Peptides against a protein of PDB entry 7RZF. Designs and how they scored, part 263

Target 1, 358 residues: chain A of PDB entry 7RZF
Amino acid sequence: PFQEEHLKQLYKIVPIKDIRNLYVTFPIPDLQKYYKSNPGHYLGHLIGHEGPGSLLSELKSKGWVNTLVGGQKEGARGFMFFIINVDLTEEGLLHVEDIILHMFQYIQKLRAEGPQEWVFQECKDLNAVAFRFKDKERPRGYTSKIAGILHYYPLEEVLTAEYLLEEFRPDLIEMVLDKLRPENVRVAIVSKSFEGKTDRTEEWYGTQYKQEAIPDEVIKKWQNADLNGKFKLPTKNEFIPTNFEILPLEKEATPYPALIKDTAMSKLWFKQDDKFFLPKACLNFEFFSPFAYVDPLHCNMAYLYLELLKDSLNEYAYAAELAGLSYDLQNTIYGMYLSVKGYNDKQPILLKKIIEKM
Target 2, 358 residues: chain A of PDB entry 7RZF as posed
Amino acid sequence: PFQEEHLKQLYKIVPIKDIRNLYVTFPIPDLQKYYKSNPGHYLGHLIGHEGPGSLLSELKSKGWVNTLVGGQKEGARGFMFFIINVDLTEEGLLHVEDIILHMFQYIQKLRAEGPQEWVFQELKDLNAVAFRFKDKERPRGYTSKIAGILHYYPLEEVLTAEYLLEEFRPDLIEMVLDKLRPENVRVAIVSKSFEGKTDRTEEWYGTQYKQEAIPDEVIKKWQNADLNGKFKLPTKNEFIPTNFEILPLEKEATPYPALIKDTAMSKLWFKQDDKFFLPKANLNFEFFSPFAYVDPLHSNMAYLYLELLKDSLNEYAYAAELAGLSYDLQNTIYGMYLSVKGYNDKQPILLKKIIEKM

## One batch from the design tools (peptide; made by RFdiffusion4, then SolubleMPNN)

Design b2_p25_1_s3 (from b2_p25_1, 9 letters changed)
Fold by OpenDDE base, seed 2:
Structure b2_p25_1_s3 (fold): chain B 358 residues (1-358), chain A 25 residues (1-25)
Amino acid sequence: as target 1 above (358 residues)
Amino acid sequence: MVDPSEILSKRFKYDEKIEEVIFRL
């Protein structure tokens, strides 16, 4: 168990690789027995969210952070860590105190809103999809993994326990949130910029580091984190597939794409899946314009249009990705290319969103 | 396609060594 002397510490660590990372860590109780509710996954989903009003969205808008990961990790016997890890920009390295303030503002927002059953349900549904369509693992790796997790789960649940959420436990979510406080924080900053500024060497790997106490005034600033009006809970993910029906192969199914529509304005080719039998589709659209590449001005206008279109679609990108959907937009010498891929059930919704922004 | 399982299993692709250091400090 971490004593008070181990909390409110700042570690400046020199990496071997040229990386800039911030680790904001909180000691939490061992949550292994609560795997059916997995409150750490719920919190990791929200804290690690990338949509509008997310922690990452705000930190990216400031140019301080590139990526963010939130979640629980095993510690030593009898405790875990909750970790918020970010990839820092050079500017972000100068604003670590402010980054952590924003983390506590987001955590305060989660406390104010309270546990949301619909968010738990989305996590449950996403995990169920991931489990159902999990790729075949290599037998040796799989066996070793199963052998390792048999220590934590009943034999009958060992295959599903990592994926299947069963119980909404708002009490456990609140319990974990109560541990995510400035008085319980351990901060590690990983950067080569600390080279030659360290006074300690770690025994096992020879990692150079400096340890400092976080000033009480900084802890108090984080404790007094207000509600930042830029932070919002995510909207419901409309792209989560619910229908996984595999349509029967048509009697006239061709091994190659068949032309099923031919008009003055459009040609449509279709090929049914005859190999994988997955509830997935690939939609590819090629748009032709005689003006797309006629001169440098039109070429730049077409490029700018696509960049603006991509930017306007960013609000859906993360939610679509979580749901196993993707889209791609590219300029071509003939016009533009659009691809929509993934589970077929919600592809029409994503395609409609794209068309509405075009 | 990012495997949704890799997205959901946001396994901290930490440098395992740096993580071990951070947790042992």
Scores: peptide ipSAE 0.124, ipTM 0.686, DockQ to the pose 0.257; fails the geometry check
Fold by OpenDDE base, seed 5:
Structure b2_p25_1_s3 (fold): chain B 358 residues (1-358), chain A 25 residues (1-25)
Amino acid sequence: as target 1 above (358 residues)
Amino acid sequence: MVDPSEILSKRFKYDEKIEEVIFRL
């Protein structure tokens, strides 16, 4: 276990690759026995959320962070880590203290709101979908993985234990959240900018680093993190599929797309899935405009329109992705291309959102 | 398809080595 001397430490690490990363790490108890409730997954879902009012959304708006990941990781025997990892911009590298302050503000928001059963249910539903439609792994790799996890789970649960949430345990969520405090923090900054500024070498990989104590004033600043009114819990994910019915193959199903609608303004081709039998669809739309590529001005306007449209849809992108939906928008020489892919059940909802923003 | 669990676990392709270093320090 980390002693007090190992907490409130800052590590400046020189990477081999040209990367800028911040790791904010908290030692937490071993939560393996609580796999049915998985409080670390709950917190990882919220802290790692990318929607409006998320930690990432705010840090991106500042220009400090590109990506964020939150979650638990296995440590040595008897403890785990909760990690918040961000990809830093060049500007973000100068604002590490403020980035971490925002992390603690978000954590404080989670404390103020308390554990939400609906969020747990959403995680449960997402995991159930992921489990049900898990791609076939290579037998050898899968067997090796199962053999590895047999040490952690009952034999009867070993196939499901990583995915199936069964118990909402607000007490355990609060317990983990109570470990996410400045007094329990280990910070690592990974950047080539520390080259030649390190005084230690890691024994196993020869990684150069510098270790510094985080000043008490900085710890106090983080301890006094106020509620930031920009942080909000996510809204319910409207894109989570609930209907997985597969329609029977039509007797006249063609191996190629059939023209099922032909009008002056639209043509529609349809092909039923005859191979995969998944509750998934691919919707492809080609929009034709005689003005899309008439001249450089119209071309640039069409480009700008799509960029603005993409930006306006960003609020749905993450929720759709989590639910196994995706969309793509592209300029074409004839106009615009739209693709919507994934589980068919909520595709109409996503398509409606796209159309409403157009 | 990115597994939603892999999205939440968008493990940065942590340079597995750097992570290992951070956890061993």
Scores: peptide ipSAE 0.129, ipTM 0.695, DockQ to the pose 0.322
Fold by OpenDDE base, seed 3:
Structure b2_p25_1_s3 (fold): chain B 358 residues (1-358), chain A 25 residues (1-25)
Amino acid sequence: as target 1 above (358 residues)
Amino acid sequence: MVDPSEILSKRFKYDEKIEEVIFRL
């Protein structure tokens, strides 16, 4: 168990790879017995959210962070960690104190809003979808995994326990959130910029590192984290599928795409799934413009247009991805290509959002 | 336990070694 001497520590670590990462870690109680409510997943979902008003959105807007992951991790027996991990930019490496301040501002926002049952319900629904349509794992790996988790779950629940949320426990969410405080923090910065500036070697891997106490003034700054008005809870995810009906195979279903609509301005090809029988679709759109690649100016304009379109869709990209939807936009020598893939139920919503931004 | 969120967050290949170091420190 981490004693007080292991808290409020900063580790500067030299990686083998050229990476810049920040790990903000909090010792938390063992939550394994609370798998039906999974309060760490609830917090990881919010802290790791990529939508408007999220922690990542703000840190990206400052040019400090590329990516963020939040969640619980197993520790040793009887304790866990909550981890916020970010990929740092070169500029972000200079602003680690401010990045962590923003983390505590977001955590303070979560405290101020309190536990939200609708967020739990979204997590439940997302996990139920992930469970229902889970890809077949390799039997050996799956058996080994199941054998490992049999120590934690009843046999009847062992297949579902990692996915199926059953109980909204605001008390447990608040309990974990109360552990996410500056006085309980361990910080690790991973960067080659610490090469030749370390004084310790890790015993197992020979990793060079320096350990420093975080100054009390810095801890106090993080403790006094205000409510940053830029941070907001996410909106409800409109892309979560609810209809999983698989239409029967049509009698005239062809093994190849059939032309089902032919007009002066559009051709539509359709192929029904005759193999997988999943409530998924792949929509592919090719847009033709004689102007897209007529000259270097038009080519650059078409490129810029697509980059701006992608940027304007970023607000939906994460929510769609969580819901098992994806889109792709590419320039082609004839114009542009759009692909929308995933669960068919909410594809019309995503497609509408894309078209409205075009 | 692989958090179901890790299944969704395929993006972060945590360098398992660096994490192991961080947790041992």
Scores: peptide ipSAE 0.146, ipTM 0.693, DockQ to the pose 0.336; fails the geometry check
Fold by OpenDDE base, seed 1:
Structure b2_p25_1_s3 (fold): chain B 358 residues (1-358), chain A 25 residues (1-25)
Amino acid sequence: as target 1 above (358 residues)
Amino acid sequence: MVDPSEILSKRFKYDEKIEEVIFRL
């Protein structure tokens, strides 16, 4: 267990690779016994969210952070860590204190809103989908994994325990959230910019680092993190599939795509899945324009249009991805290509959103 | 297709060694 001497510490670490990372870590109790509620996953989902009003959205808007991950990690026996890890830009490396302030502002927003049962339900539904349609793992790796987790879960639950949420425990969410405080923080900054500025060597890997106490004034600044009006809880994810019905194979199902619609303005090819039998589909659209590749100006305008379209769809991209949907937009010499892939149930919703932005 | 489980389990994709160092310090 980390003693007070190990809290409020800043570690400046020299990596071998050219990376710029920030790790904001909090010692938390061992949550293994609470796997049915998994409060760390709930908090990781929100803190790690990439939608509008998220922590990452704000940090990206400032040009300080590229990616963010939030969640629990196993520690030694009897404790875990909650970690917020970000990939820093060069500019972000200069604004670490302000980045961490924004983290505490977002955490304060989560305290103010309190635990949301609908967010838990979305996590539950997403995990249920992930479990139900999990790809076949390599038997050897899977057996070794199961053997390892048999120490933590009843035999009857060992296959499901990592995925199935059963209990909404707002008390446990609040308990973990109460550990996410500046007085309980450990900060690690990973950058080559600390080369030649370190005074310690880690024993196992020879990693060069410097340890510093975080100034009390900085801790107080983080403790007094105000509610930032830019931070909002995510909206409900409209892309989470609920219907997993697999339609029976048609008697006339062809091994190749069949032309099912032929008009002056459109051709539609269809192939039913005869191999995988998953509630998934691939929708591919090729849009033809005689103007798309006429001259360099039209080409550049078509490119600019597509980039603007992609930007306008960013609000849906993360929610769709979480729900197992993806889209791709590309310029072609004939016009534009659109692909929508994933669970078929909510593909029409995503497609409609794309077409409404077009 | 990104496996939703890989997205939900956005595991720290960073250098496992650096993470191990951070947790041992």
Scores: peptide ipSAE 0.141, ipTM 0.694, DockQ to the pose 0.293

Design b2_p25_1_s4 (from b2_p25_1, 9 letters changed)
Fold by OpenDDE base, seed 2:
Structure b2_p25_1_s4 (fold): chain B 358 residues (1-358), chain A 25 residues (1-25)
Amino acid sequence: as target 1 above (358 residues)
Amino acid sequence: PVDPSEILSKRFKKDELIEEVIFRL
């Protein structure tokens, strides 16, 4: 539906709220009929990834972006948008052209690597977990949601279609990726810094904006985006749960934590879940050191150690979060505290990764 | 677990107005 005159446009928008956002948008075909393969979700997962070698990791390293979201959005009748949205720093607002260059470098990396079935499988598995453990919506919200989605999905699939991926379609991934080109871009920058620099007012909300054509030289710069060696596909997410078995409640299960190990070096308390019946666990570790708080030097060393440990674990943080795992590390006056929470199946893997970095 | 759909949707909900403007422009 967009003609050439509507493409390669830059919009400078004045927000009501004090926000700095960049929207890089691409008109794409209506993908609703492809919900079983959901190529836009595949691309959104990769472009929106937060792990090492991701687009966000590079943009954060430059101090230009705080957060990134990638994905498809419903447009008007017969088309969608693919959107890359970032929260801009003050410095990032000055480097929008370079940010978008990095977006196209990452997209070029995705073209070079081609569609990956293992990435699709991870998306499928993550969505299956999300579906299985989705919170019970309130009946009124649920009925309204169903009524809306009945226009898009067969009745038998309405409950699952948003979550369950079934078909790996590399052809459709490539088709969508081919629409993510500089010649098909619409850019919106949202910042209060454009106040008093706009020449148009939006009809519906009175939003002040300026529209400019993106210079052909800038479009050409983005078209010639080279492979950036800093961009890599994510590694496989080792933390995705596959076992959801709930162990039966033991006959001798206590309503309070029981001491199950008592040694000179360690005490262990255990309580079985008797209330929630979820395949989840909470592991809490308190480490005691007589040196942790003996003097200001040791306190600072203990602090520095924990900050370095946290930094060394950042490579796993996003993958763990996606898989419904979390960890926390804190200094205490007696030493340190570690917590690992979430699905129990892959907690030993995360715990091992933590211990290997300690 | 943040629903991956909620990660996308919750951020979009905060800026729904701006997004609506961006898509209408």
Scores: peptide ipSAE 0.080, ipTM 0.664, DockQ to the pose 0.273
Fold by OpenDDE base, seed 4:
Structure b2_p25_1_s4 (fold): chain B 358 residues (1-358), chain A 25 residues (1-25)
Amino acid sequence: as target 1 above (358 residues)
Amino acid sequence: PVDPSEILSKRFKKDELIEEVIFRL
């Protein structure tokens, strides 16, 4: 367990690779016994969210952060860490204090809203999907992982314990959230910019670092983190599949796409899956315009249109990805290409959202 | 969908060394 002397510390670490990372870490109790409720996963889902009003959305809008990950990690026996890890831009490296302030503002927003059962249910549903379609890892990796998990879970639950959420425990969510405070923080900044500015060497890997106490003024600034009105809870993910039925293979199923509609304005080809037998589909649309690429002006307008369309769809991109959906939009010489891929159940919803923005 | 903990663990697998350092400090 970290003593008070190990808290409120800043580590400046020199990487081997040219990377810029920030790790904001909080010692938390061992949550292994609470695997059925997994309060750390609930918080990781929200803190690591990439949608509108998320922590990442704000930090990315400022040009300070490229990626964010939030969640629990195993520590030594008897404690864990909650970690917020971000990939820093060059500008973000200059604004680490303000980045961490925004983290505490988001955490304060989570305290103000309190635990949400619908968010827990969404995590449960996403994990159930992930479990159901967990690719059989390579047997060696799978057996090694199971062997590790057997130390923590009953044999009967080893296969499911990492994925199946059963109990909504708002008390445990609040308990973990109460550990996410500035007085309990350990900060690590990883950057080559610290080369030649370090005074310590890590014993195991020879990593050069500097340790500094975080000034009490900075801790107090983070403790007084206000409710930033830009931070909002995510909206419900409408793309989470619930129907996984696989339709029987048609007797006359062709091994190639068959033309099933032929009109003056549209052609439709269909091929049933005869190989994978997954509740997934690929919808591909090619749009033809006689004005596409006719001249430089029309080319530029078609380009700008797609860029604006992509930007307008960014609000759905993360939610779709979490739900195992993807889309692609491309300019073609003759117009536009749209692809929607993934679980078939909610593809019509995503397609409708795309069309509504077109 | 990757569990955010697996997103952590999978992203952590890329820079496992730095994380091990951070946790041992």
Scores: peptide ipSAE 0.122, ipTM 0.681, DockQ to the pose 0.293; fails the geometry check
Fold by OpenDDE base, seed 1:
Structure b2_p25_1_s4 (fold): chain B 358 residues (1-358), chain A 25 residues (1-25)
Amino acid sequence: as target 1 above (358 residues)
Amino acid sequence: PVDPSEILSKRFKKDELIEEVIFRL
């Protein structure tokens, strides 16, 4: 167990690579026995969320953070860590205390809202989708992984244990959330800016670092983290597929795209999947405009339009990605290209959202 | 489909060495 002397510590670490990272880590109990409820996945899903009202959205809006990851990591025997890791901007490196304050404000928001069964259900559904359509891992990696998992799970559950959420355990969510407190924090800042400012060397890798106690005033500031009204729970993910029906191959299915619609304003080609047999589709749209490339002004306007369109769709991008949907928007010499890929079930919803923003 | 666990894990994999150091400190 981390003794009190290992808590409330700040580590300034010199990387080999030019990276700026912040790790906010919390020692937590071993949750392996609670794999069916996986409270750390629930918290990681929310803390690591990228949608509107998320921790990342606020930190990005300030120009302090590029990316955020939240989740559990295995530790030594009988202990795990909950980690919030962010990629820092140069400006964010100057605002680490305030970044961590925002983390605790978000955690406080999660305490105030309490455990949400609908969020658990979305995690369950997402994991079920991921499991059902898990690409065949390379046999060597898969066998080694299974062998490791066999130490923790019954043989019958080994394949599913990582993905199957079965039990909503709000008590365990609250228990883990109660460990995410400033008094239990270990902070690591990784930056080349600490070069020549370190006083210790790590024995195994020779990593140079400085260890400092976090001042009690800073801990107290984080302990007094209020509710920030900018933080909100995510909305329900409307893109999670529920229908996985694979349509039978049509008798007239061609090995190449067939023209199924030909009008003055549109042509449509269709190719049924005859190879993968997945409930997935790729929709590709090419929009032609005589104005798109007529002069530099129109080119710039078309570019700006597409950037604004992308920006207006950012609210859906993460939810779509989590649900195994993606879209791409590109300028072309003739106009615009749109691609939508992933599970076919909710593609019409995403397309509608795109069209409504166009 | 990006495994939500892989989204988490792929982001962690980039700095595994530093993470290992951080957890051993």
Scores: peptide ipSAE 0.101, ipTM 0.672, DockQ to the pose 0.325
Fold by OpenDDE base, seed 3:
Structure b2_p25_1_s4 (fold): chain B 358 residues (1-358), chain A 25 residues (1-25)
Amino acid sequence: as target 1 above (358 residues)
Amino acid sequence: PVDPSEILSKRFKKDELIEEVIFRL
C-alpha cells in the first residue's frame, strides 16, 4: 500500500518513443472479490466513455487529448489502481493541471448523479454479448488465463466470471468513487520534453524521470472542482444487439456474392454465411463520383469531407464499437468506401446514422 | 466489446517499460 508520502506525487518521465501520455492513478482496494458487481468496470465504462458529455468529448473539444482510457488495474497484493490515461496533444501537455481538473469535475458529476442501475444493466448486457460470442482463444493462452483466474474465482465460474455481471452494488461504486479524490492521486506525465530536465534514473530500465510533490494549491483547486455543465451521463447504447437469430442457409446460396439487385444507380451483391453461422454481417458500400478525383481541388475536398464525416460520427463510433459494431470510411480513386461490420441486428441503426451525417 | 481493462492491458502491454516505471515509482 502506498504511504502518504507516495500520494500527491507528480512524475515527469522521458520515454524512448515519441509519445505524450498522462496517467492519473488512484490506489483503490482489491476489488477481485466483487467480480459479480465489478464496480471498477462501471466507473471505467463512464469515465472512459466517448459519447456526448463525456470526459473525452470535452477534452477533445479543447484540443488537449486524442484518446482516453479509464479503468481498474491489478496492483500488488491487496490493492489495485484506478487509472485514467490520456494521449496528450502538444497543447494538452501545457494544460495538464486543467485536464486533471476536468477529470475531477467529471468524477464530481458521477457523485452528484449517483450510481445508475441502467448503466450497470448496459454493462451487464454488453458483457453477456461479449461472452456469448467470445472467439475461441488459443489453447496455450486460454490455459494460462484460466490458471490465473483460478486464484480468484470458483472453478465453476472461471469461464464466466470475467463477463457475467450479476449484482448491482451502488455501495461499492460509491466506495471506489470515494477513492478517486485529489488527496489520493498519483500523476505521471510521459513526454520527451522532459529530456535533460530529470534528476533520477529508474533502476530496471534506465528510464529518466523527475519526481515532484504536487503543490497543495493545485490539490485544493482539484478538490474544489465544480460541476461543469458540459458533463452529462451517456445516453443508453442503441447499438446493443437483442436479436441473435441465425437465418437458415438458403438452398440457392452461392459460395460467392450473387447479384441480387441491379439498377441504373446501384448494384447489390449478397453472400450468405455458410461457414461461421454468426448473427453478424459485413456491409460494404462503394460510392462512385466522377468528381471525386477530377482534379487536385476535388481530391482535397473529398479528403476533407471524409475527415469531417469521421469526426461527426465519433459520438456513435464508440457506442457502436462497445456493442460489437464497427465502421470504416476510406477515400477511393472513384469516390468513397464505407464498411459496416458486426452484429446484424443494429447495423441498420448505425448505417442510418452514417447516412444522415453524409 | 473491448473491456476497458483489455484496452488498458493492450495499451500498457505496448508500453510495458513505461507502465512498470509508473507503477514501480
Scores: peptide ipSAE 0.031, ipTM 0.639, DockQ to the pose 0.321; fails the geometry check

